# Peptides against a protein of PDB entry 1LOE, part 60

Target 1, 181 residues: chain A of PDB entry 1LOE
Amino acid sequence: TETTSFSITKFGPDQQNLIFQGDGYTTKERLTLTKAVRNTVGRALYSSPIHIWDSKTGNVANFVTSFTFVIDAPNSYNVADGFTFFIAPVDTKPQTGGGYLGVFNSKDYDKTSQTVAVEFDTFYNTAWDPSNGDRHIGIDVNSIKSINTKSWKLQNGKEANVVIAFNAATNVLTVSLTYPN
Target 2, 181 residues: chain A of PDB entry 1LOE as posed
Amino acid sequence: TETTSFSITKFGPDQQNLIFQGDGYTTKERLTLTKAVRNTVGRALYSSPIHIWDSKTGNVANFVTSFTFVIDAPNSYNVADGFTFFIAPVDTKPQTGGGYLGVFNSKDYDKTSQTVAVEFDTFYNTAWDPSNGDRHIGIDVNSIKSINTKSWALQNGKEANVVIAFNAATNVLTVSLTYPN

## One batch from the design tools (peptide; made by RFdiffusion4, then SolubleMPNN)

Design b2_p18_5_s1 (from b2_p18_5, 5 letters changed)
Fold by OpenDDE base, seed 1:
Structure b2_p18_5_s1 (fold): chain B 181 residues (1-181), chain A 18 residues (1-18)
Amino acid sequence: as target 1 above (181 residues)
Amino acid sequence: MSFSSSGVGDTPVSIGFA
């Protein structure tokens, strides 16, 4: 069994292993996806395709990814749509913004999307989000409507540590978020 | 940011943030 790994500890101004889309850019050694402005989409892709999907069997390889992110909203009581980690086809382009997070186009399941995302959703969209209205972590498969969600308390301006792990033997995706500081 | 996987699939994918 082969292993594939990469690490980016700092995001420089000339980051060659990222593909920036929309409003995504780097500043102060951070990847910045957008300003706190309505209807903006910023994305960044790792520049090298990852071979973790077997199209014949449908199996996905074991993987673990970890990262830190900050949501720094000028108005902590009215935050934009959130932050998303996603896996998509190699030719993926920015999709619908706003509540669709620039990653999806529909709440209806669309297998042609071939996109899986972990959303850290800070805005309640009545049409598809959990009815309790909580900010939440969601697992999205080919739809902005999550297959599973869990309430999450945003700490505005604080660094969140995230670990996302997929166990191929059990087909379970695990998402963990902590605020260490 | 770190990523690690075990195994190789026949169909490459892209990972990213939005």
Scores: peptide ipSAE 0.670, ipTM 0.952, DockQ to the pose 0.792
Fold by OpenDDE base, seed 4:
Structure b2_p18_5_s1 (fold): chain B 181 residues (1-181), chain A 18 residues (1-18)
Amino acid sequence: as target 1 above (181 residues)
Amino acid sequence: MSFSSSGVGDTPVSIGFA
């Protein structure tokens, strides 16, 4: 069967295979999505479209993605809204910022969004986040209100290793996060 | 980061971070 793959081990200043949106940029071999300023949206897209979705049948191909991210918050009371991996239409543009993470516009299910995201949410939004107030990992389908969540303890400034896998046979998306250091 | 998929769909999508 057909296979699509790519790897980016370092994010350089001239990263031609990324499309930067908003305040997204690269520095120190890292992709940086936020400035130390409130209410900014930074995004980066892989520059090549990926054909993993059949719009007629709804079938999605198997895929696995892995990445490492760091959230650096000055303290527990001064944090941004979080970090998000997402899959969206090829013409996707930055959406509502803040609690919507720049990828959604509503807590209501919006089929036209055609966006799936895995959120690593560091800010409690009372309108849609789990009532326990925990920082959490969420799976978002066409809505910022996650269809499933799991509590996640942020290790500030530490590298989190993430693996996201979709099994087409079972239609199950799995998310794994570890702090190896 | 890395990405790998097996299979082809008729509709292209974008993968990104925010």
Scores: peptide ipSAE 0.676, ipTM 0.952, DockQ to the pose 0.786
Fold by OpenDDE base, seed 5:
Structure b2_p18_5_s1 (fold): chain B 181 residues (1-181), chain A 18 residues (1-18)
Amino acid sequence: as target 1 above (181 residues)
Amino acid sequence: MSFSSSGVGDTPVSIGFA
C-alpha cells in the first residue's frame, strides 16, 4: 500500500507546494481565497497530484485531512458564498463562482465534473440549498446540490477546526467541525 | 492543514480549497 501525507502549518508568500488560481493568495501566514467582490473565485490546489481514486472500480482510498479556517460573515446577505474543500481532476480550473463556489457549474448531477466537495456554506441559494435557510455543511458529489447537509452555527470570526475523513471500507465520508476557543 | 491517505488508485486527483 502507498501512503501520501503532507502538512502546511504556515502559508508563506512563496508557498511552493500550492498552485494558486484566481484570487487565491497568502498573507500573514494565512491562505486567503476571497476578495470582497461578487463572483470572484479564489482557489489553491496542492501542487502534487494524489493517487487516491480508482476510475475502474470507483473506489477511493482512505484519507484524512484537517485544517483550521476563519469566516467573517456578520450577516447573511452581504457575505461571500462560503468555503469549500474539494477533490477534482488534476487539470481542474476555476468553475462557476458565486453560489457554485468556484468548483461546480450545475445543480444537476454531472458525472463529467468528477468533483467532490465539502462546503461550509454561508449564503442561502434558493435553487439548491436546504429550505430552512441555515448556514450549513454540505457534501457535494458532481453537483452543487449537496447529497447531505447539516445546519452549522457559525461563530463569526472564530477559528474552526475541521476534520474530513473517508473510510474506504465503508465508503463513509465524515466531517467534523469544532470551535476550540 | 494536513492530509494523509493510505492506498493507491489508477487516476490522480487534485485536492484544494476554494
Scores: peptide ipSAE 0.701, ipTM 0.958, DockQ to the pose 0.780
Fold by OpenDDE base, seed 2:
Structure b2_p18_5_s1 (fold): chain B 181 residues (1-181), chain A 18 residues (1-18)
Amino acid sequence: as target 1 above (181 residues)
Amino acid sequence: MSFSSSGVGDTPVSIGFA
């Protein structure tokens, strides 16, 4: 069994192993995905495609990813849609529709999108988000409408540690988020 | 951030943040 791994400890000003899309950029060793203004989409892709998908069987290889992020969203009114980790086709492009996290373009399930995302959603979209209006973690498969969600209490401006693991044997994606400090 | 996978598929994908 072959393995693929990489680590980015700090995001430098000329990060060669990232492809920046839209307004994504690095500053002060952080990847920044928004300009903190309305209607901005920023993305960053790992520059090397990863061979973890079997198109014949549909199987995805085991994987584990971990990262730390900070969100500044002191209120729920004038904030961005959130943050997301995603897996998509190699020709993936930013999506500009509001509420779609820059990744999706519909709440309708579309298997041809071949996109999976874990969203950390800070904005309530009535059309597809959980009705309680809570900020939430969601697992999105080929749709912005999550197949599963869990309420998430954002600690504004604090570093969140995330681990996302996929078990190929069980076909289960696990997401954990902690605030260590 | 870190990423690790075990196994190989025939179809490459991109991973990223948005």
Scores: peptide ipSAE 0.691, ipTM 0.957, DockQ to the pose 0.776

Design b2_p18_5_s2 (from b2_p18_5, 6 letters changed)
Fold by OpenDDE base, seed 3:
Parts: C-alpha cells; structure tokens; sequence
Structure b2_p18_5_s2 (fold): chain B 181 residues (1-181), chain A 18 residues (1-18)
C-alpha cells in the first residue's frame, strides 16, 4: 500500500483534517484537549485513516510520530489523569470512565478494543498503575493497564518533546520524551 | 506534530490524542 506522511504545525479553528471529540478544541493555533475542569474528556483524531496492518498476511508497518505537549495544572501535585497518544479503529469514541484517559474502559485485556496507546499518566490509580505511585509513561495495548512503564517527572507548564517510533521487524515501540527548555 | 509510516495492509485505523 501507499506510504502515509503528514504534518500539522498549527491547529486552526476550522482544521479540516481533524475530528474533534468531547471537549477537544483549538485556540491560538494550539490543540486543547481539556477545559481544566473535573471529569472532562477531549480528543482529536486525524481525519484520514492510516493503514499499518494487513489482516491477511499479518504484516505491520513501521511508523514514527513526533509532537509537543504541555500539561498546565494550577497545582503540579494535584493534576488530572494525564495525556495520551493512541491508534484505534476509525469509529473510535471517547470513553468517560475515570482514570481511563478517555481511551480505554477496562484494566482487563480486551482484544476487541483494537487500541494501542502511549500514556503520559499524571494520576495514580491503585488498581492498575505501577505500585511506586510515580507519574509515568506507559504503553497500553487493549487495556489501561500498561504492558510497560517508566517513571516520568512532570514539568508543569513546560513543553515536552515526544517521539514515538515502531519498528515492525523487531516489534519494538520506542518512546522518547525530553524537556528541552 | 508529524506522522510517517511505510504503509501496510487493508485495515484502516486512526491516530489521535486524548
């Protein structure tokens, strides 16, 4: 199949290549996913579907994505659930269960979810998060309970640069986060 | 943000942020 490549440097009010869900919106050329109130979910999907898996052969594509995000909380020690990048079925809908990052709805593995996510989790959920209670980066496959995690120190209000790469030959997903400033 | 893929297969997916 054809290769896929796109870039969005600014997010406008009439962004034709985004599907906004829940409380997601754009302001001042930035994508904003929450309204800084309790129990809100906001999402944005790239409108064009991607093709990274062949159901007949089992082949999977390489991919790489990069983005910058900011978590800005009034109290750096009292924040919401976090931020996540995900890949899901085209008809995916926001999930409203607390602690599920708007993407999942169970800590049990559910293959019908068909969703992979990289979470930047700022809230400790005893039922599924690493027992040390640290804020963390997690790789989630069909469950909010991560298959792997790494502690991450939130720098409130600072821009985080993220690169996520998948190598199909090795079946390895790599996540890099830096605070350059 | 940017995204690139070698492209494979017949099963459409969407990327997103939440």
Amino acid sequence: as target 1 above (181 residues)
Amino acid sequence: MSFSSSGVGDTPRRIGFA
Scores: peptide ipSAE 0.674, ipTM 0.955, DockQ to the pose 0.845
Fold by OpenDDE base, seed 4:
Structure b2_p18_5_s2 (fold): chain B 181 residues (1-181), chain A 18 residues (1-18)
Amino acid sequence: as target 1 above (181 residues)
Amino acid sequence: MSFSSSGVGDTPRRIGFA
């Protein structure tokens, strides 16, 4: 299987292949997932013109994707829950909010979820997050409790470049994050 | 591929992509 490479660089109001759920929306060429209110869930399903998820077989093709995000908060010390990049069945609907990031419903492994997520988590949930309390990047497989994490230092208001690569042959997901400025 | 976020009452924030 050949690797498919694609990037997300613009999110205009007329952006095709975006399905918004909850409070997700686009404005000024940016995708915004949540409103600055309590108890909000926002999702944007990007249906790539390239088929990478086979709902019938459960197979995921090789892929490399990149995107840029910014988290803007009044202060960098008490930021609400973060976000995920996730892959799930095409008919996926919003799940539990808060620390579950709208993607999962439990810290217990649930194979029926059929969801793999890369979380960029800015809020420490004692029940499942790394004990050091650091903001972190995590790989979540059918559970909000990450199978692997690494500390991540949020730069409030700064653009972060992310590259996510998946090798189907080795079943390895690679995540890189850089702040170019 | 998809994105998802949520919050439950801590410091509000904007998560934007470009």
Scores: peptide ipSAE 0.489, ipTM 0.929, DockQ to the pose 0.036; fails the geometry check
Fold by OpenDDE base, seed 5:
Structure b2_p18_5_s2 (fold): chain B 181 residues (1-181), chain A 18 residues (1-18)
Amino acid sequence: as target 1 above (181 residues)
Amino acid sequence: MSFSSSGVGDTPRRIGFA
C-alpha cells in the first residue's frame, strides 16, 4: 500500500476539509479543540479526498502525519485532560468527555468502538492510566486504557512537534514528540 | 483522521498540521 500524507496550512472558519463537533473551532487560522471551560468536548474531523483506507479490505493504509500543537493552560500544575489524534468510522460522534477525551466510553475493550487513538494525556485517571501518575502519550485501541504508554513532560504554552506514522504491513504505529525550543 | 479533546479549564490552544 502507498503511504498517505496530508497537511493543512490554513484553519479558516470555512475550511471545507474540517468537520467541527462540540466546541471545536478556528481562530487566527489555527484549530482550537476546546474552550477553557469546564465540561467541554471539542473535535475536528479531517474530511479529505485523500484515500487513507484500503478500498478492498477497509483496513487503514500506510500513513504519516505531522502536526504542531500548543497546550496553553491557565495553571501549569492543573491541566486536564489532553487530546487525541484518532481514527474512527466516518460517522463518528463525540463520546464521553473528561478523561475519556471525547473518544471512548469505557476502559473495557469494546470492538464496536472501531477506534484507534494516540492520546496526549495531561491528567491522571487512577482507574486506567499508568500508576506513576505521569503525563503521557498513549496508544488506545477500542479503549481509553492504553496498550502502550510513555511519559511526556508538558511544556505549557510551548509548541510541540508530533509525527505519527502507521505501517500497514507490520501493523506498527509510531509516535514522536519534540519541543524544538 | 481526527482530533478530539476534553477538559476542565484547559485548552489545547491550537493545532496545526504540517
Scores: peptide ipSAE 0.404, ipTM 0.862, DockQ to the pose 0.040
Fold by OpenDDE base, seed 1:
Structure b2_p18_5_s2 (fold): chain B 181 residues (1-181), chain A 18 residues (1-18)
Amino acid sequence: as target 1 above (181 residues)
Amino acid sequence: MSFSSSGVGDTPRRIGFA
């Protein structure tokens, strides 16, 4: 079975294949998606022609994606709403901000969204987040309400390694996050 | 495959990639 694998490591000012939406921008190889203003939304669309669909069936193929991120916040106890790695239609536009992370509009399942996201959620929204109130990683399918979550302790200013894998045969999406240092 | 983030304006955090 075909697998598409790629790594995303740098987002500098000269980074190609990125389409910025909203308040997204780059600073010295860092991706800054939000501003310190109300209702800020920022997105960076990966525009490189990566084949993730089976050429015969049109179904989503196996893929493995890895990246390393650092969240740098002046206050580790208040770090805004978080971010997502997401897949959506090619003509995607920013959606609702705040707790919806600019990707969704509702906790109700909406198949027309055609959006799958891995959220790294740093803010507890009572209406849809896990009741323990923990920061968490979630898998979101056509809804901001995750189909599965796992608690995650943010280490402010430290590098986190992420691997996201999708098995098309089983329809299983796997996410791993580690702090090696 | 893309990235998205949002906030209410209380923290000017940055997300870097390495």
Scores: peptide ipSAE 0.480, ipTM 0.920, DockQ to the pose 0.036

Design b2_p18_5_s3 (from b2_p18_5, 5 letters changed)
Fold by OpenDDE base, seed 5:
Structure b2_p18_5_s3 (fold): chain B 181 residues (1-181), chain A 18 residues (1-18)
Amino acid sequence: as target 1 above (181 residues)
Amino acid sequence: MSFSSSGVGDTPRSIGFA
């Protein structure tokens, strides 16, 4: 199948391919999922004008996407929580907050969620996160408990560049993160 | 494709994209 490549860079208030849920919003052509407050959940569904699904099977086709994010906290200690880039059914609604990142409801595998997420997790949840306690990038399939993780050092207030690629033939999801400055 | 974030916040933070 053909690979679709796109950058997520359009976050104006009149952006037609963004659906906001919870506390998510745009201002000055920037997307903000959450402000620096407690007890918040924010989501934004990005519907690319380019079709990334297999029209016959409904499965995810090959894709490469890139975006830049900033996590900004008053200090670098116990920053909570992170965020996900996720794929779920089109009628997806906000799920459990806190360590579940608004995407999942359990650490138990639940195929009915039909959700795959790349998590950028800044907070250690002892019940499911890697025991080393490191901030990490994880691949989540139908559970907040990642099937694979890699340690990641948060640079508070700095822009991070992310590339996420999916190969449908091999069923491999690849994530790269860099701090260019 | 979507983004999602939440915070109960030992240390609250903002998450933004450009």
Scores: peptide ipSAE 0.522, ipTM 0.934, DockQ to the pose 0.036
Fold by OpenDDE base, seed 1:
Structure b2_p18_5_s3 (fold): chain B 181 residues (1-181), chain A 18 residues (1-18)
Amino acid sequence: as target 1 above (181 residues)
Amino acid sequence: MSFSSSGVGDTPRSIGFA
C-alpha cells in the first residue's frame, strides 16, 4: 500500500466558510466532473456532517473528512490539471481555470481570497509548482502557490483514499492519500 | 466541503464520500 501524508500549521479561521455552489453528475454515489474543453471550471459542494465552523459559537471546530477519488485520463502521460478540496466564503465565484484549478487567480498571497485548498495537482506549472516537477498534493492558502507539498504518484484510473483532518487547538491540517492494494 | 477541477477537456474525475 502506497501512502502519502503531510501536515501544515497556522491554518486560519478566515477560510472556514463552506461554499454551496453547483452540482456535478451523480453516478452510483459518486460526483463526476468531466470537462468538455480545456480551462473550463467545474465546482461542487457537499455539506459535511462535521462542519469546520460552529454556527452556534462561531468557533473553528475540529474535523476529519474522508473521500475517494478517481482520475481516469485517456493519456496517462498528459494529465491536467487535477482537482481541489477547498473551503471559501459562501459568496465566492469560480476563479481562474487551468493551473489555477478554478479556485485562485495568482501565485501571490492575497488574504482577501479567504480560501484554503488541498490540491491534487497532476500538471507541473513552472511558475509556482515544486521544482522537481512531480505530481503532488499541496496545501494552498490564499494562493495557488502551495505553502506545503508532497510528491504523489498518480495511479491513473485507480481509486485513491483521502483523509483530511484539522485540529483547531494546534492549527494543524493533515492530509493522507493511499492507494489500497 | 467543496471541490473544483479544471484542465484538459477529456479527463473524467469522480469523487465519492466515505
Scores: peptide ipSAE 0.401, ipTM 0.876, DockQ to the pose 0.034
Fold by OpenDDE base, seed 4:
Structure b2_p18_5_s3 (fold): chain B 181 residues (1-181), chain A 18 residues (1-18)
Amino acid sequence: as target 1 above (181 residues)
Amino acid sequence: MSFSSSGVGDTPRSIGFA
């Protein structure tokens, strides 16, 4: 299986491989999932022409992807729930909002979800988030309750660079986040 | 590859990508 690398850096309104759901939109080469409003759900499905799984085996292929995001809030206290980078069936529709990030519906494992997500979670949900209350990066497999988490310090309004890589041979998903400035 | 975000009742925030 060959490694496929792609970077998500340009978002135009006329991109045919972007499917917007909920409040998601693009403007000025930026993708915005949500505005700074309450009770919002926004999704953007990036259907890259790059093949990310083996059609014969059904296994996910090697991939490396990168993107830059900004979370911008009027203050850094109890910032509303974050976002996920996720992989799900192509016909996926918005799921539960709030702490479920529009991707999941339960903290219980549900294989029928067929969803893997990397969450960048800014809000502590007592029922499933790490008890230390830290903002965190999590890997979610068929559940909003992460199988693995790592504390993350949000820099409000600053650009964060993310690299997500998957090695199919080792079944290892790697997430890197840096603030260059 | 997809992105999803939501928030309820807390400090509002925007999430954007560049």
Scores: peptide ipSAE 0.563, ipTM 0.950, DockQ to the pose 0.036
Fold by OpenDDE base, seed 2:
Structure b2_p18_5_s3 (fold): chain B 181 residues (1-181), chain A 18 residues (1-18)
Amino acid sequence: as target 1 above (181 residues)
Amino acid sequence: MSFSSSGVGDTPRSIGFA
């Protein structure tokens, strides 16, 4: 299988390979999905087609991506919903509803959405999130209700390094998150 | 491959990438 590897490290003001939706924008080589305001939705789409599925052969490609993010809130109480790294059809549109992270619109499984997301969720939604209430990383397949989750301790205002890898041979999506010291 | 976030009515927060 083919392997696509990329690292998102620069977000210049004239970034041409990103499509910004909602409140998303770039400044000083940083991508900001949302400012610290209420009722906001922001997205940034990779504008160049990535061929992870070969329509001729049916083969699925491996991929590895890495990025660094910062969530910054004035306090840790009921921090607004998190964000996702997601893969969806090219005509994907932002979705409303904070708990849906701008990607989904239901906790019901919908195979027609063709959306896979890694969520970094900071808010507990009783209807679908793990009952322990922990902030968590989740794998979302065609639903905001994760098929798998892992507790994650948010370090407010600190940079987290993320690596997401997909192995097509095993059909395994791996996520790692670290706060480097 | 994209990023998405939404926040509604809770403690506001910024989300940035580098």
Scores: peptide ipSAE 0.519, ipTM 0.936, DockQ to the pose 0.036

Design b2_p18_5_s4 (from b2_p18_5, 5 letters changed)
Fold by OpenDDE base, seed 4:
Structure b2_p18_5_s4 (fold): chain B 181 residues (1-181), chain A 18 residues (1-18)
Amino acid sequence: as target 1 above (181 residues)
Amino acid sequence: MSFSSSGVGDTPKSIGFA
């Protein structure tokens, strides 16, 4: 199968192949999704023609992507809502905010969403999040209710390194998160 | 690769590349 690499070396004001939605923008070579000033949704879609699926065979390609993120909440005890890395049709628009992270509209499975997301969820939503209340990484397929989750300890204000890879041969999506500092 | 976030808790998020 084909291997796809999501290749953006850095962000900038003249960043090509990014579609900004809501309050998403770039500055200082970083993508900012939300600010500490209001309730909002921010998104950035990678608009390059990346081959993920073979339309004829339905086969899924391998892909690997890596990025860093910082969540810098004014109050480490009240952090909401998190963010997602997601793959969806390029013409998608912002969806419900809050606990839906701007990506989904329901905890019910909706195949028409055509969206797979890795959520880095910092806020416990009783209706769908793991009952232990932990901040968590989740794999979301056409629903904000994750098909799989693992607890994650947020280090507020610190940079995390993330690697997301999909192996088409094994049908396994891997997510690694580390705090190098 | 696409990113989405919501800020009901007024929490800024920034993303870069390693």
Scores: peptide ipSAE 0.399, ipTM 0.876, DockQ to the pose 0.042
Fold by OpenDDE base, seed 3:
Structure b2_p18_5_s4 (fold): chain B 181 residues (1-181), chain A 18 residues (1-18)
Amino acid sequence: as target 1 above (181 residues)
Amino acid sequence: MSFSSSGVGDTPKSIGFA
């Protein structure tokens, strides 16, 4: 099984292979999804073709992606919705519903969505989030209601390192998050 | 490879690469 690795070394105003939607943009070699404003959606789609599934054989490829993120809330105790890493059909469109992170629009499972997301969720939505109210990492399959979650302690303003790997042989998606500094 | 966020609140998010 071939492993697909995504290596983007930096962002820039002229970043290729990214399609920006909504309020997403690049500044200082970083992708900014949302500003410190209300009612905004920002997305950046990888525009290069990604071949995870072989249409002829049905084989599924492994993939690994790594990125860093910073969530810098003006008030560490008043943090908005988080963000997702996601995979969806090429014609995917931004979703505007609050709490859906710009990706989903329902807590109901909908296989026609064909969307898988890893959420880094900083806001507790009582309708679908884990009842303990913790900030969390979640695996979302065709629904904002995660199929699995793990509590995550946000370090406000600090850079986190993330690795997301998919093992096709085991059908397991692995997420790791560390704060090196 | 694709990233998305909503901003019901007031928290900016920035993404880079390790």
Scores: peptide ipSAE 0.362, ipTM 0.878, DockQ to the pose 0.039
Fold by OpenDDE base, seed 1:
Structure b2_p18_5_s4 (fold): chain B 181 residues (1-181), chain A 18 residues (1-18)
Amino acid sequence: as target 1 above (181 residues)
Amino acid sequence: MSFSSSGVGDTPKSIGFA
């Protein structure tokens, strides 16, 4: 099984492999998920499952993807809610906003969600987030309540580098986050 | 891949590729 690499160097308004939902859009060659407004959900869906599924087995293939992100909160004391990198059926629609990040509806495990997400969570939700209250990276499987988390120190307005790798043989998902500067 | 975000705290998020 060969690793699938996802590389999109620039975002544009005419991206044929992306489905924009909610307030998601492109500007300055970047994907913008949310603006500095309340009560918003923005999503961008990868529209071609062929690139992620193993054509022979029908299972999720090995993959490695890398991207950068910037969270630029106008108020450093109120940074909410974060964002996810997620995998779900192509016909998925926006889900609950706020702490559910537009991808989940419950902290209870729901296999019908068919959603795996890597969350970069900047807001502590008492009902499901790690009790230490830290901003964190989480692995979410069919629930906003992460199966695994690691504390992450947000650098507001700074560009972070992320690498996400999945090994289909071991079912291990690896996430790396760094601030190069 | 796919990305999703939501905002209650007025926080812009932008995604790019290195």
Scores: peptide ipSAE 0.375, ipTM 0.871, DockQ to the pose 0.042
Fold by OpenDDE base, seed 2:
Structure b2_p18_5_s4 (fold): chain B 181 residues (1-181), chain A 18 residues (1-18)
Amino acid sequence: as target 1 above (181 residues)
Amino acid sequence: MSFSSSGVGDTPKSIGFA
């Protein structure tokens, strides 16, 4: 089966394969999704044509991607909602509900959304998040309510390394997160 | 692939590919 590797070495102002939505922008070779403001949504869509979905057979290709991220909350006691790495239809639009991470709009399963996301969630939403209240990594399929979660300790202001891999043969999505320093 | 974030608070998020 085909394996797609997403490798973007830097985010420059002339990055032609990114579509920014909401408050998303690039600076210093990094993508900034949200600023230090309330009630914000920011997204960046990879716009280059990548055939990970076979329109004839409906099969999904393998993929692997890796990235770093920084969440830098000015107040460690009031960290906002996190972010997602997600895959959705080409005409996907920002969603404004705070806890929906800009991607979803309901905790109800909706297969028509055709959205898969890895969430790095830093805010506890009692309606759908794990009841222990931990910050967590979640796998979201057509709903903000994750099909699987794992507790994750946020290191505020530190760079985390993430690897996300999908095996189409087994239909398994794997996520790893480490803080190297 | 895409990235998305939202928030009711004032917490910036930044991404860089490895």
Scores: peptide ipSAE 0.356, ipTM 0.864, DockQ to the pose 0.043

